# Ledger of designs, part 10: peptides against a protein of PDB entry 5GWM

Target 1, 52 residues: chain A of PDB entry 5GWM
Amino acid sequence: DSAISKEDEERYQKLVTENEQLQRLITQKEEKIRVLRQRLVERGDAKGTELN

## One batch from the design tools (peptide; made by RFdiffusion4, then SolubleMPNN)

Design b1_p11_2_s4 (from b1_p11_2, 3 letters changed)
Fold by OpenDDE base, seed 4:
Structure b1_p11_2_s4 (fold): chain B 52 residues (1-52), chain A 11 residues (1-11)
Amino acid sequence: as target 1 above (52 residues)
Amino acid sequence: ELVEYEEVPFE
């Protein structure tokens, strides 16, 4: 049974840390998208009500 | 009526 090498453990920990950073970045971008979509809807509704 | 929206910083 070849135990995981120290180099493979270091690679694993690097990938875990990178994955956590990417997950935080995804959440931040999803929130930015939510805010922008809300503003686009509010501006779209304002133009739609002025044309009716 | 101009609704002022807080600027979301683009990173």
Scores: peptide ipSAE 0.071, ipTM 0.640, DockQ to the pose 0.076
Fold by OpenDDE base, seed 2:
Structure b1_p11_2_s4 (fold): chain B 52 residues (1-52), chain A 11 residues (1-11)
Amino acid sequence: as target 1 above (52 residues)
Amino acid sequence: ELVEYEEVPFE
């Protein structure tokens, strides 16, 4: 009798939903890091052009 | 625009 219990199905669905939320949060943080890195490079290049 | 992040509490 390989039937997953209702309680195990509810736990699985909770973990799937939480995992999707965490994946969205990771993607948002990665995009924020990308934008901040770009701004830091642009400011670094502005300081490099002031020394030439 | 700074996206406001809801902090997911790590339990």
Scores: peptide ipSAE 0.066, ipTM 0.678, DockQ to the pose 0.107
Fold by OpenDDE base, seed 3:
Structure b1_p11_2_s4 (fold): chain B 52 residues (1-52), chain A 11 residues (1-11)
Amino acid sequence: as target 1 above (52 residues)
Amino acid sequence: ELVEYEEVPFE
């Protein structure tokens, strides 16, 4: 059985922690994009209602 | 208002 070395375990845990940080950053950017898209839709709908 | 987020630094 190729037991994972302590060094490989430490490298794995570093990558897991980094991946969790990157996932949090992605979620923050996605929420910012969602809010901006919603505001653009609401402004588009407001302009569409001025023409009716 | 936009929610402020703390920037995660890339190492």
Scores: peptide ipSAE 0.073, ipTM 0.689, DockQ to the pose 0.079
Fold by OpenDDE base, seed 1:
Structure b1_p11_2_s4 (fold): chain B 52 residues (1-52), chain A 11 residues (1-11)
Amino acid sequence: as target 1 above (52 residues)
Amino acid sequence: ELVEYEEVPFE
């Protein structure tokens, strides 16, 4: 096993933290899309169903 | 739904 350098550990932890932040951002955008899609469906705007 | 992955330990 090649001993991971302290620099590689710090790079890994930064990537993990960034990945978690990006996942939260994706979830927030998906929820916003869901709410907008629901409002378009409720108004009878047929274009809301093609954005799956 | 986004799958959360556990941290992969260094070997």
Scores: peptide ipSAE 0.072, ipTM 0.684, DockQ to the pose 0.033

Design b1_p11_3_s1 (from b1_p11_3, 7 letters changed)
Fold by OpenDDE base, seed 1:
Structure b1_p11_3_s1 (fold): chain B 52 residues (1-52), chain A 11 residues (1-11)
Amino acid sequence: as target 1 above (52 residues)
Amino acid sequence: PLKVYKEEKVV
């Protein structure tokens, strides 16, 4: 069994760390999109109630 | 999708 070289393991760990960072950024953007959509709904409802 | 294959070490 060819043990993974130390260099290949270090490259793999960098990719894992980068993926975890990107996943955190995705989650933050998804939450921001959720909040913005909610604010658009609330503003739409406020305009609908002002016209009755 | 990162498919990590853990090949089980058959000794």
Scores: peptide ipSAE 0.036, ipTM 0.528, DockQ to the pose 0.021
Fold by OpenDDE base, seed 4:
Structure b1_p11_3_s1 (fold): chain B 52 residues (1-52), chain A 11 residues (1-11)
Amino acid sequence: as target 1 above (52 residues)
Amino acid sequence: PLKVYKEEKVV
Protein backbone atom coordinates (compact mmCIF):
# COMPACT_ATOMS: atom_id res chain seq x y z
CA ASP B 1 0.00 0.00 0.00
CA SER B 2 1.58 3.26 -1.17
CA ALA B 3 0.44 5.31 1.83
CA ILE B 4 0.16 9.03 1.03
CA SER B 5 2.30 10.97 3.52
CA LYS B 6 0.45 12.90 6.26
CA GLU B 7 1.92 16.11 4.78
CA ASP B 8 0.58 15.32 1.29
CA GLU B 9 -2.87 14.52 2.75
CA GLU B 10 -2.85 17.86 4.66
CA ARG B 11 -1.87 19.68 1.40
CA TYR B 12 -4.66 17.90 -0.48
CA GLN B 13 -7.26 18.80 2.20
CA LYS B 14 -6.16 22.48 2.06
CA LEU B 15 -6.65 22.50 -1.74
CA VAL B 16 -10.10 20.84 -1.38
CA THR B 17 -11.12 23.44 1.26
CA GLU B 18 -9.82 26.33 -0.89
CA ASN B 19 -11.69 25.00 -3.96
CA GLU B 20 -14.91 24.76 -1.91
CA GLN B 21 -14.44 28.38 -0.71
CA LEU B 22 -13.79 29.57 -4.28
CA GLN B 23 -16.87 27.68 -5.52
CA ARG B 24 -19.01 29.40 -2.82
CA LEU B 25 -17.58 32.79 -3.90
CA ILE B 26 -18.38 32.03 -7.58
CA THR B 27 -21.97 31.09 -6.63
CA GLN B 28 -22.36 34.34 -4.62
CA LYS B 29 -21.09 36.42 -7.57
CA GLU B 30 -23.37 34.58 -10.02
CA GLU B 31 -26.37 35.26 -7.74
CA LYS B 32 -25.36 38.96 -7.51
CA ILE B 33 -25.16 39.11 -11.34
CA ARG B 34 -28.62 37.47 -11.56
CA VAL B 35 -30.11 40.05 -9.13
CA LEU B 36 -28.50 42.97 -11.00
CA ARG B 37 -29.84 41.68 -14.35
CA GLN B 38 -33.32 41.29 -12.82
CA ARG B 39 -33.21 44.90 -11.50
CA LEU B 40 -32.19 46.13 -14.98
CA VAL B 41 -35.17 44.27 -16.51
CA GLU B 42 -37.55 45.70 -13.85
CA ARG B 43 -36.23 49.25 -14.54
CA GLY B 44 -36.65 48.69 -18.29
CA ASP B 45 -40.22 47.48 -17.75
CA ALA B 46 -40.97 50.44 -15.43
CA LYS B 47 -39.75 52.88 -18.15
CA GLY B 48 -41.80 51.00 -20.76
CA THR B 49 -44.95 51.35 -18.62
CA GLU B 50 -44.26 55.07 -17.96
CA LEU B 51 -43.92 55.73 -21.74
CA ASN B 52 -47.25 54.02 -22.57
CA PRO A 1 -32.19 4.11 -5.65
CA LEU A 2 -29.21 3.11 -7.83
CA LYS A 3 -26.58 1.20 -5.83
CA VAL A 4 -23.06 2.00 -7.03
CA TYR A 5 -20.64 -0.81 -6.22
CA LYS A 6 -17.03 0.32 -5.81
CA GLU A 7 -14.60 -2.53 -6.31
CA GLU A 8 -11.76 -1.99 -3.85
CA LYS A 9 -8.51 -2.90 -5.61
CA VAL A 10 -6.05 -4.08 -2.97
CA VAL A 11 -2.53 -3.12 -4.06
Scores: peptide ipSAE 0.030, ipTM 0.389, DockQ to the pose 0.016
Fold by OpenDDE base, seed 5:
Structure b1_p11_3_s1 (fold): chain B 52 residues (1-52), chain A 11 residues (1-11)
Amino acid sequence: as target 1 above (52 residues)
Amino acid sequence: PLKVYKEEKVV
């Protein structure tokens, strides 16, 4: 039985944890992009209301 | 001389 070595299991678990951290960072950046886009829309709308 | 019986490990 080619049981995965303890060292290979520990390496795998580090990669899983890193991938979860990277996924959280992607989600945070996507939310930041959403907020920035919304602020650009709100500023565009505010300039449109000041021209009436 | 010790006769070493090789048991075939069934893989």
Scores: peptide ipSAE 0.031, ipTM 0.254, DockQ to the pose 0.009
Fold by OpenDDE base, seed 3:
Structure b1_p11_3_s1 (fold): chain B 52 residues (1-52), chain A 11 residues (1-11)
Amino acid sequence: as target 1 above (52 residues)
Amino acid sequence: PLKVYKEEKVV
């Protein structure tokens, strides 16, 4: 039974931590995209009401 | 008394 080396376990835990940080960054970018899309809709509606 | 059989995995 090839027990995972201590060095391989430490390397795996670094990758898990990095993936968790990247997932948090993805969620923050997705929320920022949502907010920017909403502001573009609100500005489009404001330009449509000024023409009228 | 719980008899826990440890299966000794022979590697």
Scores: peptide ipSAE 0.029, ipTM 0.316, DockQ to the pose 0.011

Design b1_p11_3_s2 (from b1_p11_3, 7 letters changed)
Fold by OpenDDE base, seed 4:
Structure b1_p11_3_s2 (fold): chain B 52 residues (1-52), chain A 11 residues (1-11)
Amino acid sequence: as target 1 above (52 residues)
Amino acid sequence: ELREFEEVPVL
């Protein structure tokens, strides 16, 4: 059983921290997409009601 | 209205 080296532990903690930052970035982009999608739907519905 | 979005950090 090769015990995890101090260098491997430091690499692991770096990847955990980077993963948490990427998860926050994903959530921020998903919220931005949600808001923009909603505005596009509302603008589409406004044009669809003028053509009937 | 153009609502501003916070700047997303560049990783």
Scores: peptide ipSAE 0.095, ipTM 0.714, DockQ to the pose 0.073
Fold by OpenDDE base, seed 2:
Structure b1_p11_3_s2 (fold): chain B 52 residues (1-52), chain A 11 residues (1-11)
Amino acid sequence: as target 1 above (52 residues)
Amino acid sequence: ELREFEEVPVL
């Protein structure tokens, strides 16, 4: 009977929660990139490659 | 103006 241990269930739930947090952060960064790309296109300035 | 984007939490 390969019942998952309580410790492995708690580890799994932590990883699921962390993964959901990471996915939200990816979506937020993707939206930020989308808005910045739109502003760069609207300005016509192809010089956005000098990120200090 | 770069409108401030809400601080994305640093992992």
Scores: peptide ipSAE 0.089, ipTM 0.716, DockQ to the pose 0.093
Fold by OpenDDE base, seed 3:
Structure b1_p11_3_s2 (fold): chain B 52 residues (1-52), chain A 11 residues (1-11)
Amino acid sequence: as target 1 above (52 residues)
Amino acid sequence: ELREFEEVPVL
């Protein structure tokens, strides 16, 4: 019987939750990169030092 | 302003 242990199920659920959080962070950083690239193309000027 | 809301993953 190849039943996953309770401890392995708890570890799996932790990793699934962490991966979902990391995927959200990736998507947010990708959107920021998209917006910054668009602003750099529009401005033509290499002074992006005030983009907070 | 690019408000970085870093949701720090609470590990």
Scores: peptide ipSAE 0.111, ipTM 0.714, DockQ to the pose 0.073; fails the geometry check
Fold by OpenDDE base, seed 1:
Structure b1_p11_3_s2 (fold): chain B 52 residues (1-52), chain A 11 residues (1-11)
Amino acid sequence: as target 1 above (52 residues)
Amino acid sequence: ELREFEEVPVL
């Protein structure tokens, strides 16, 4: 069994930490997009109710 | 109302 080198373990841990940070950023952007989409729908509906 | 969104950390 080729034991993972200490250097490969340190590289792996950096990539895991970076991936966790990127996943948090994705979730935050997805929530911002969700809120903006909802506000755009609500504004579209408000403009639709002024035409009758 | 423009609700400020918390700053997304830059990597």
Scores: peptide ipSAE 0.096, ipTM 0.713, DockQ to the pose 0.096

Design b1_p11_3_s3 (from b1_p11_3, 7 letters changed)
Fold by OpenDDE base, seed 1:
Structure b1_p11_3_s3 (fold): chain B 52 residues (1-52), chain A 11 residues (1-11)
Amino acid sequence: as target 1 above (52 residues)
Amino acid sequence: ELKVVKEEKVE
């Protein structure tokens, strides 16, 4: 029976933890991009109301 | 230095 070594299990757990950290960072960056895009739209709309 | 303890294979 090919039992996974304790070292391979520890390596796997590190990769899982790193993946979860990277996923959280991706989500934070995507939310920051969304907020920046929304602020650009709001500034465009404010300039559109001053030009009429 | 991490000492690698080789666990003895029980059959």
Scores: peptide ipSAE 0.039, ipTM 0.560, DockQ to the pose 0.017
Fold by OpenDDE base, seed 5:
Structure b1_p11_3_s3 (fold): chain B 52 residues (1-52), chain A 11 residues (1-11)
Amino acid sequence: as target 1 above (52 residues)
Amino acid sequence: ELKVVKEEKVE
């Protein structure tokens, strides 16, 4: 059985931790994009009602 | 296509 070296395990755990951090950042950006799109729609609707 | 890899147990 080729046991994974301690150094390879430490490298793997760093990549797992970084991936979890990046996934949290992606989710935060996706939610921010959703909120910004909604605000653009609400402002667009307000301008569309002022042109009639 | 699902490829099934058979793991061989090495003692």
Scores: peptide ipSAE 0.022, ipTM 0.381, DockQ to the pose 0.015
Fold by OpenDDE base, seed 4:
Structure b1_p11_3_s3 (fold): chain B 52 residues (1-52), chain A 11 residues (1-11)
Amino acid sequence: as target 1 above (52 residues)
Amino acid sequence: ELKVVKEEKVE
């Protein structure tokens, strides 16, 4: 039984918290990319309809 | 897809 030190547990909990923060940041960036792509499509379609 | 590896602490 390797008793994990209190310091190792505190380090682990910091990494878990940081990972959760990074996951939230990834999701926010992915949503921003989705919205930007949609706006580019809508602008492309608007130019395609003016040229016909 | 970014695979987040959850390290499970084995006792």
Scores: peptide ipSAE 0.053, ipTM 0.648, DockQ to the pose 0.031
Fold by OpenDDE base, seed 2:
Structure b1_p11_3_s3 (fold): chain B 52 residues (1-52), chain A 11 residues (1-11)
Amino acid sequence: as target 1 above (52 residues)
Amino acid sequence: ELKVVKEEKVE
């Protein structure tokens, strides 16, 4: 049975950690976009609604 | 002479 090498396990754990960090960054950007879109609506700027 | 070949099981 080819057990995964310690080096390959350490590489996998780095990729998992990086993926979690990228997912948090995506969520932060999506929330920022949501807040900016809401502020455009509140200002009556109709051009913000065409960016769906 | 009987030659016994032992198969080595690769894990």
Scores: peptide ipSAE 0.014, ipTM 0.255, DockQ to the pose 0.009; fails the geometry check

Design b1_p11_3_s4 (from b1_p11_3, 7 letters changed)
Fold by OpenDDE base, seed 3:
Structure b1_p11_3_s4 (fold): chain B 52 residues (1-52), chain A 11 residues (1-11)
Amino acid sequence: as target 1 above (52 residues)
Amino acid sequence: PLKVYKEEVVL
């Protein structure tokens, strides 16, 4: 069994870090969408509430 | 969410 190279481990750790950053960005965008939808409902903006 | 997995291959 050949252990993974140091370079392959460093590459994997970069992908893990990037994945965590992308997951945080997705969560921030989802929360922004939620807040915008809520504001459209509060304003009675029928056109905004019909947006899927 | 995206997930990256390390595959462990036992040879």
Scores: peptide ipSAE 0.048, ipTM 0.634, DockQ to the pose 0.026
Fold by OpenDDE base, seed 5:
Structure b1_p11_3_s4 (fold): chain B 52 residues (1-52), chain A 11 residues (1-11)
Amino acid sequence: as target 1 above (52 residues)
Amino acid sequence: PLKVYKEEVVL
C-alpha cells in the first residue's frame, strides 16, 4: 500500500485551499456582475421614462 | 464549483 507521501499531502492541501479561494473570488465577481446588470437596467428604465 | 478530490484506497 503506497500511502501518499507527506509532500504529496501538503501539495494536495495547497490545491484545496487555492480552490476554495478561487471559488470565493468567482462568487464575489458573479455578485458584482449581478449588481452592475441591475444598475444598468435601472438606468435604462430611467432613460426610457425620460424619453416619454 | 472547482473541486479537488483525493481518493483513499484501503486494501
Scores: peptide ipSAE 0.049, ipTM 0.638, DockQ to the pose 0.025
Fold by OpenDDE base, seed 4:
Structure b1_p11_3_s4 (fold): chain B 52 residues (1-52), chain A 11 residues (1-11)
Amino acid sequence: as target 1 above (52 residues)
Amino acid sequence: PLKVYKEEVVL
């Protein structure tokens, strides 16, 4: 039984945790992009309504 | 989604 060393298990768990943190950061940035795009649409629609 | 896989080698 090639038991993975405790140090290799700790390294693996750090990489898993880092990937989870990076995924959360990506999701937060994607949501921010979504909100900014929505605000641009709403401002475009407001200008279209002001010109009518 | 980023995934890390650990391969267990059973000898």
Scores: peptide ipSAE 0.051, ipTM 0.638, DockQ to the pose 0.025
Fold by OpenDDE base, seed 2:
Structure b1_p11_3_s4 (fold): chain B 52 residues (1-52), chain A 11 residues (1-11)
Amino acid sequence: as target 1 above (52 residues)
Amino acid sequence: PLKVYKEEVVL
């Protein structure tokens, strides 16, 4: 059984960690978008409803 | 986000 090299395991772990960090950043931006949309609704700013 | 999966290939 050719065990995966230590270098390949470290490379894989970097990709996993980066993906988790990117997912957190996406979630933070989605929450910010949600809050901004809610504030536009509360202000009655008709221009905010087109933010898809 | 693309989940990276480690596949273990037994040869």
Scores: peptide ipSAE 0.051, ipTM 0.641, DockQ to the pose 0.026

Design b1_p11_4_s1 (from b1_p11_4, 6 letters changed)
Fold by OpenDDE base, seed 5:
Structure b1_p11_4_s1 (fold): chain B 52 residues (1-52), chain A 11 residues (1-11)
Amino acid sequence: as target 1 above (52 residues)
Amino acid sequence: MKIVEEPFVKP
C-alpha cells in the first residue's frame, strides 16, 4: 500500500482549503454578474421604450 | 489502496 506521505496529506489539505475559498469567490462573482445583468436589461428596456 | 476523495466543487 502506497501510504500517502505526510507531505502529500498537507498538500491535499491546502488544495481542499483553496478550492473551498475559490468556490465561495465564484459564487460571489456569479451573484454579482446576475445582479449587474438584470440592471443592464432594465436600463436597456428603459432606453428601448424612449425610442418609440 | 487509500482512495483520496477528490474535493468536489459543490455545484
Scores: peptide ipSAE 0.041, ipTM 0.606, DockQ to the pose 0.027
Fold by OpenDDE base, seed 2:
Structure b1_p11_4_s1 (fold): chain B 52 residues (1-52), chain A 11 residues (1-11)
Amino acid sequence: as target 1 above (52 residues)
Amino acid sequence: MKIVEEPFVKP
């Protein structure tokens, strides 16, 4: 059994943690975009429809 | 055997 080295396990756990942080940041930005898009539509601002 | 579950990047 080629056991993963301690250094490779530490690298893996760092990448997992970083990935989870990036996914949370993406979700927060997507929600912010959704809320702003809805407010632009409600204002009749024609620039809100071009953000596909 | 440690099964390392790969982080599922949900699309």
Scores: peptide ipSAE 0.039, ipTM 0.599, DockQ to the pose 0.028
Fold by OpenDDE base, seed 4:
Structure b1_p11_4_s1 (fold): chain B 52 residues (1-52), chain A 11 residues (1-11)
Amino acid sequence: as target 1 above (52 residues)
Amino acid sequence: MKIVEEPFVKP
């Protein structure tokens, strides 16, 4: 087992922290996309119901 | 071996 240097451990922890931040940002964008998609469907359905 | 998995960009 090659002992990880202190510098490599600090680099690893930075990448882990950045990854967690990026994952939170992805989840927030996915939720925004979900809500917008739902509103677009509801508006499409409202236009479909006015034409029948 | 510590593997930093890339942020899972599920397509």
Scores: peptide ipSAE 0.038, ipTM 0.594, DockQ to the pose 0.034
Fold by OpenDDE base, seed 3:
Structure b1_p11_4_s1 (fold): chain B 52 residues (1-52), chain A 11 residues (1-11)
Amino acid sequence: as target 1 above (52 residues)
Amino acid sequence: MKIVEEPFVKP
């Protein structure tokens, strides 16, 4: 039975930690995109209301 | 037997 080496267990834990950091960064960028899209819509609606 | 579950990224 090929038990995972100690080195492969350490590599796995590094990849899990990195993946969690990347997932947090993706969520932060998605929220930033959401907020910017909302502000662009609100500014479009404000400019559309000043032209009547 | 250590089963290493790969970190499942939910879509």
Scores: peptide ipSAE 0.038, ipTM 0.601, DockQ to the pose 0.026

Design b1_p11_4_s2 (from b1_p11_4, 5 letters changed)
Fold by OpenDDE base, seed 4:
Structure b1_p11_4_s2 (fold): chain B 52 residues (1-52), chain A 11 residues (1-11)
Amino acid sequence: as target 1 above (52 residues)
Amino acid sequence: EKIVEEKFVKP
């Protein structure tokens, strides 16, 4: 078992923290996309209801 | 081994 160096542990923790920040940013963008898609569907349905 | 799973968001 090669003991992980202190420098490699610090690099690992930085990458974990950055990955968590990127995952939060992805989730925020996905939620924004979901809300915008829902509004586009509702506008499509409003046009479909006015044509019947 | 510490593996950082890079979460590739599969489309």
Scores: peptide ipSAE 0.039, ipTM 0.587, DockQ to the pose 0.033
Fold by OpenDDE base, seed 5:
Structure b1_p11_4_s2 (fold): chain B 52 residues (1-52), chain A 11 residues (1-11)
Amino acid sequence: as target 1 above (52 residues)
Amino acid sequence: EKIVEEKFVKP
């Protein structure tokens, strides 16, 4: 049985934690993109309503 | 002393 070393377990837990941090960062950037996209749409719609 | 290589994940 190739038991994982304590050092390999510590490395694994670091990678899991780093991965979770990266996932949170992706979600934050996606939300920022969503909000900016929505503001661009609303500005397009506002310009469309000034032409009547 | 374990040099913790701080992997800067720059946002």
Scores: peptide ipSAE 0.031, ipTM 0.537, DockQ to the pose 0.045
Fold by OpenDDE base, seed 3:
Structure b1_p11_4_s2 (fold): chain B 52 residues (1-52), chain A 11 residues (1-11)
Amino acid sequence: as target 1 above (52 residues)
Amino acid sequence: EKIVEEKFVKP
């Protein structure tokens, strides 16, 4: 069994931490897109009701 | 053999 070197374990832990930060950033952007999409729909509906 | 399971979500 080739034991993982201490340097490879430190690299792995850095990549795990970075991946968790990137996943949080993706979730924050997805929520921002959701909120903006909803506001664009509501503004489209408001313009459609002002022309009837 | 230590199988490193790649649990990385590719962005």
Scores: peptide ipSAE 0.040, ipTM 0.609, DockQ to the pose 0.027
Fold by OpenDDE base, seed 1:
Structure b1_p11_4_s2 (fold): chain B 52 residues (1-52), chain A 11 residues (1-11)
Amino acid sequence: as target 1 above (52 residues)
Amino acid sequence: EKIVEEKFVKP
């Protein structure tokens, strides 16, 4: 069993850290999309009520 | 063989 080299372990740790940062950015963008979708729905409903 | 368990953190 070739133990993972120290260099491969350092590469893995960098990728894990980068992945965690990217996951946080995804979650922040998903929340921003959710809020914007809700505002667009509310604005659509407000325009629909002025036509009756 | 060390299987590196790639912990895919599912969001």
Scores: peptide ipSAE 0.039, ipTM 0.606, DockQ to the pose 0.026

Design b1_p11_4_s3 (from b1_p11_4, 6 letters changed)
Fold by OpenDDE base, seed 1:
Structure b1_p11_4_s3 (fold): chain B 52 residues (1-52), chain A 11 residues (1-11)
Amino acid sequence: as target 1 above (52 residues)
Amino acid sequence: MKIVEEEIVLP
């Protein structure tokens, strides 16, 4: 049984915490992309209704 | 054979 060293456990916990922060940042950027895409569609539709 | 570990710099 290779017991994980205390230093390897501390490195692992740092990477887990960093990964959780990156996952939150990804979700925030994906939501921002969703909102921007929706606004671009709504503005496209508004220009289509003024030309008929 | 030396494996060159690419340093992934995450922003």
Scores: peptide ipSAE 0.033, ipTM 0.525, DockQ to the pose 0.028
Fold by OpenDDE base, seed 4:
Structure b1_p11_4_s3 (fold): chain B 52 residues (1-52), chain A 11 residues (1-11)
Amino acid sequence: as target 1 above (52 residues)
Amino acid sequence: MKIVEEEIVLP
């Protein structure tokens, strides 16, 4: 069993930390997209009610 | 690679 080298453990920990940062950035962008979609629906509904 | 955070200012 080749024990993982300290250098490979440090490389792994950098990738884990980067992945956590990217996951947080994805969640923030998904929430921004959700809010923008909701506002576009509300504005679409407001224009649909002025045409009847 | 600098990730440019575009601040979406929602009115």
Scores: peptide ipSAE 0.040, ipTM 0.571, DockQ to the pose 0.056
Fold by OpenDDE base, seed 5:
Formats: C-alpha cells, sequence, structure tokens
Structure b1_p11_4_s3 (fold): chain B 52 residues (1-52), chain A 11 residues (1-11)
C-alpha cells in the first residue's frame, strides 16, 4: 500500500482548490459570452427588420 | 485496468 505522502496530499488539495476557482471563472465567462451573443443577435435582427 | 467513470455533476 503506497500511502500518499503528506506532500502529495497538500499538492492534491492545492490543485482541487485551483480547479474550483477556475470552474467558477469558466462559468462566469460562459454566462458573459451568452449575454453578449444574445445582444448581437438582437442587434442583427433589428437591422434585418429595417432592410425588408 | 479499472476505468473509473467519474460523473462530474456540475451544479
Amino acid sequence: as target 1 above (52 residues)
Amino acid sequence: MKIVEEEIVLP
């Protein structure tokens, strides 16, 4: 049984914490992209309805 | 080799 060293456990916990922070940042960026895409579509549709 | 399927349920 290779017991994980205390140093390897501390490295693992740092990576878990960093991963959680990165996941939150991804979700925030994805929501920002969604809102920006919606505004671009609404502005495109507004221009498309003025040209017919 | 055991493949562990970790289902990551994101909220």
Scores: peptide ipSAE 0.028, ipTM 0.518, DockQ to the pose 0.025
Fold by OpenDDE base, seed 3:
Structure b1_p11_4_s3 (fold): chain B 52 residues (1-52), chain A 11 residues (1-11)
Amino acid sequence: as target 1 above (52 residues)
Amino acid sequence: MKIVEEEIVLP
């Protein structure tokens, strides 16, 4: 049984930390896209109501 | 066994 080396454990913990940071960045971009889509719809609806 | 380290480049 080759126990995981100390260097392989340190590499694994680094990748876990980087993965968590990337997941946070994805969630932040998804929320920004959601807010921008909502504002585009609201502005489209406002322009549609001023043409009567 | 030599495991070939595949370099996973994440974007």
Scores: peptide ipSAE 0.036, ipTM 0.565, DockQ to the pose 0.023

Design b1_p11_4_s4 (from b1_p11_4, 6 letters changed)
Fold by OpenDDE base, seed 5:
Structure b1_p11_4_s4 (fold): chain B 52 residues (1-52), chain A 11 residues (1-11)
Amino acid sequence: as target 1 above (52 residues)
Amino acid sequence: MKIVEEKFIKP
């Protein structure tokens, strides 16, 4: 049994924590993109309703 | 046998 060293476990937990932080950042950027896309659609629809 | 839970967080 190659026991993972304590130092390798600490490195692993650091990488897991950094990965979770990056995932939260991705989700925040995706939500920002979603909101901006929705506002662009609504502006397109608002211009479409003034042409009838 | 420690099963390292490979939490492969799929991107």
Scores: peptide ipSAE 0.031, ipTM 0.582, DockQ to the pose 0.025
Fold by OpenDDE base, seed 1:
Structure b1_p11_4_s4 (fold): chain B 52 residues (1-52), chain A 11 residues (1-11)
Amino acid sequence: as target 1 above (52 residues)
Amino acid sequence: MKIVEEKFIKP
């Protein structure tokens, strides 16, 4: 049984921490996209109502 | 054999 080296454990923990940071950044961008999509829909609907 | 439970945080 090759026990994971202390160096490999430290590399793994760095990658886990980086992944958690990237996931937080993804969530923040997804929320920004959601808000912008909603504003584009509302602006599209406002332009559609001025033509009747 | 150490099973590392890889907790995939599903988004």
Scores: peptide ipSAE 0.031, ipTM 0.573, DockQ to the pose 0.025
Fold by OpenDDE base, seed 3:
Structure b1_p11_4_s4 (fold): chain B 52 residues (1-52), chain A 11 residues (1-11)
Amino acid sequence: as target 1 above (52 residues)
Amino acid sequence: MKIVEEKFIKP
């Protein structure tokens, strides 16, 4: 049983905090993509109705 | 005093 060093625990906590920030950024970008996809579908449907 | 809960990696 080897305990991790204090320096390795500090590095681990930094990486966990950075990972949580990156996960929040992913969720924010996924929501932006969802909204843009919906607007592109609505514009595609509008162009399809002008050609009939 | 930071009480570091030492994570023991069990082998």
Scores: peptide ipSAE 0.032, ipTM 0.553, DockQ to the pose 0.021
Fold by OpenDDE base, seed 4:
Structure b1_p11_4_s4 (fold): chain B 52 residues (1-52), chain A 11 residues (1-11)
Amino acid sequence: as target 1 above (52 residues)
Amino acid sequence: MKIVEEKFIKP
């Protein structure tokens, strides 16, 4: 078992932390997209109801 | 061996 260097462990932990931050940012953007899609559907449905 | 589980964000 090649023990990873202390420097490689510190690099790994930085990348893991950055990846978790990026995943949180993706989830926040996906939620924003979901809310905007829902509002666009509701506006489409309102126009469909006004044409019948 | 440390396996980095790539969390594939499934859409």
Scores: peptide ipSAE 0.028, ipTM 0.549, DockQ to the pose 0.030

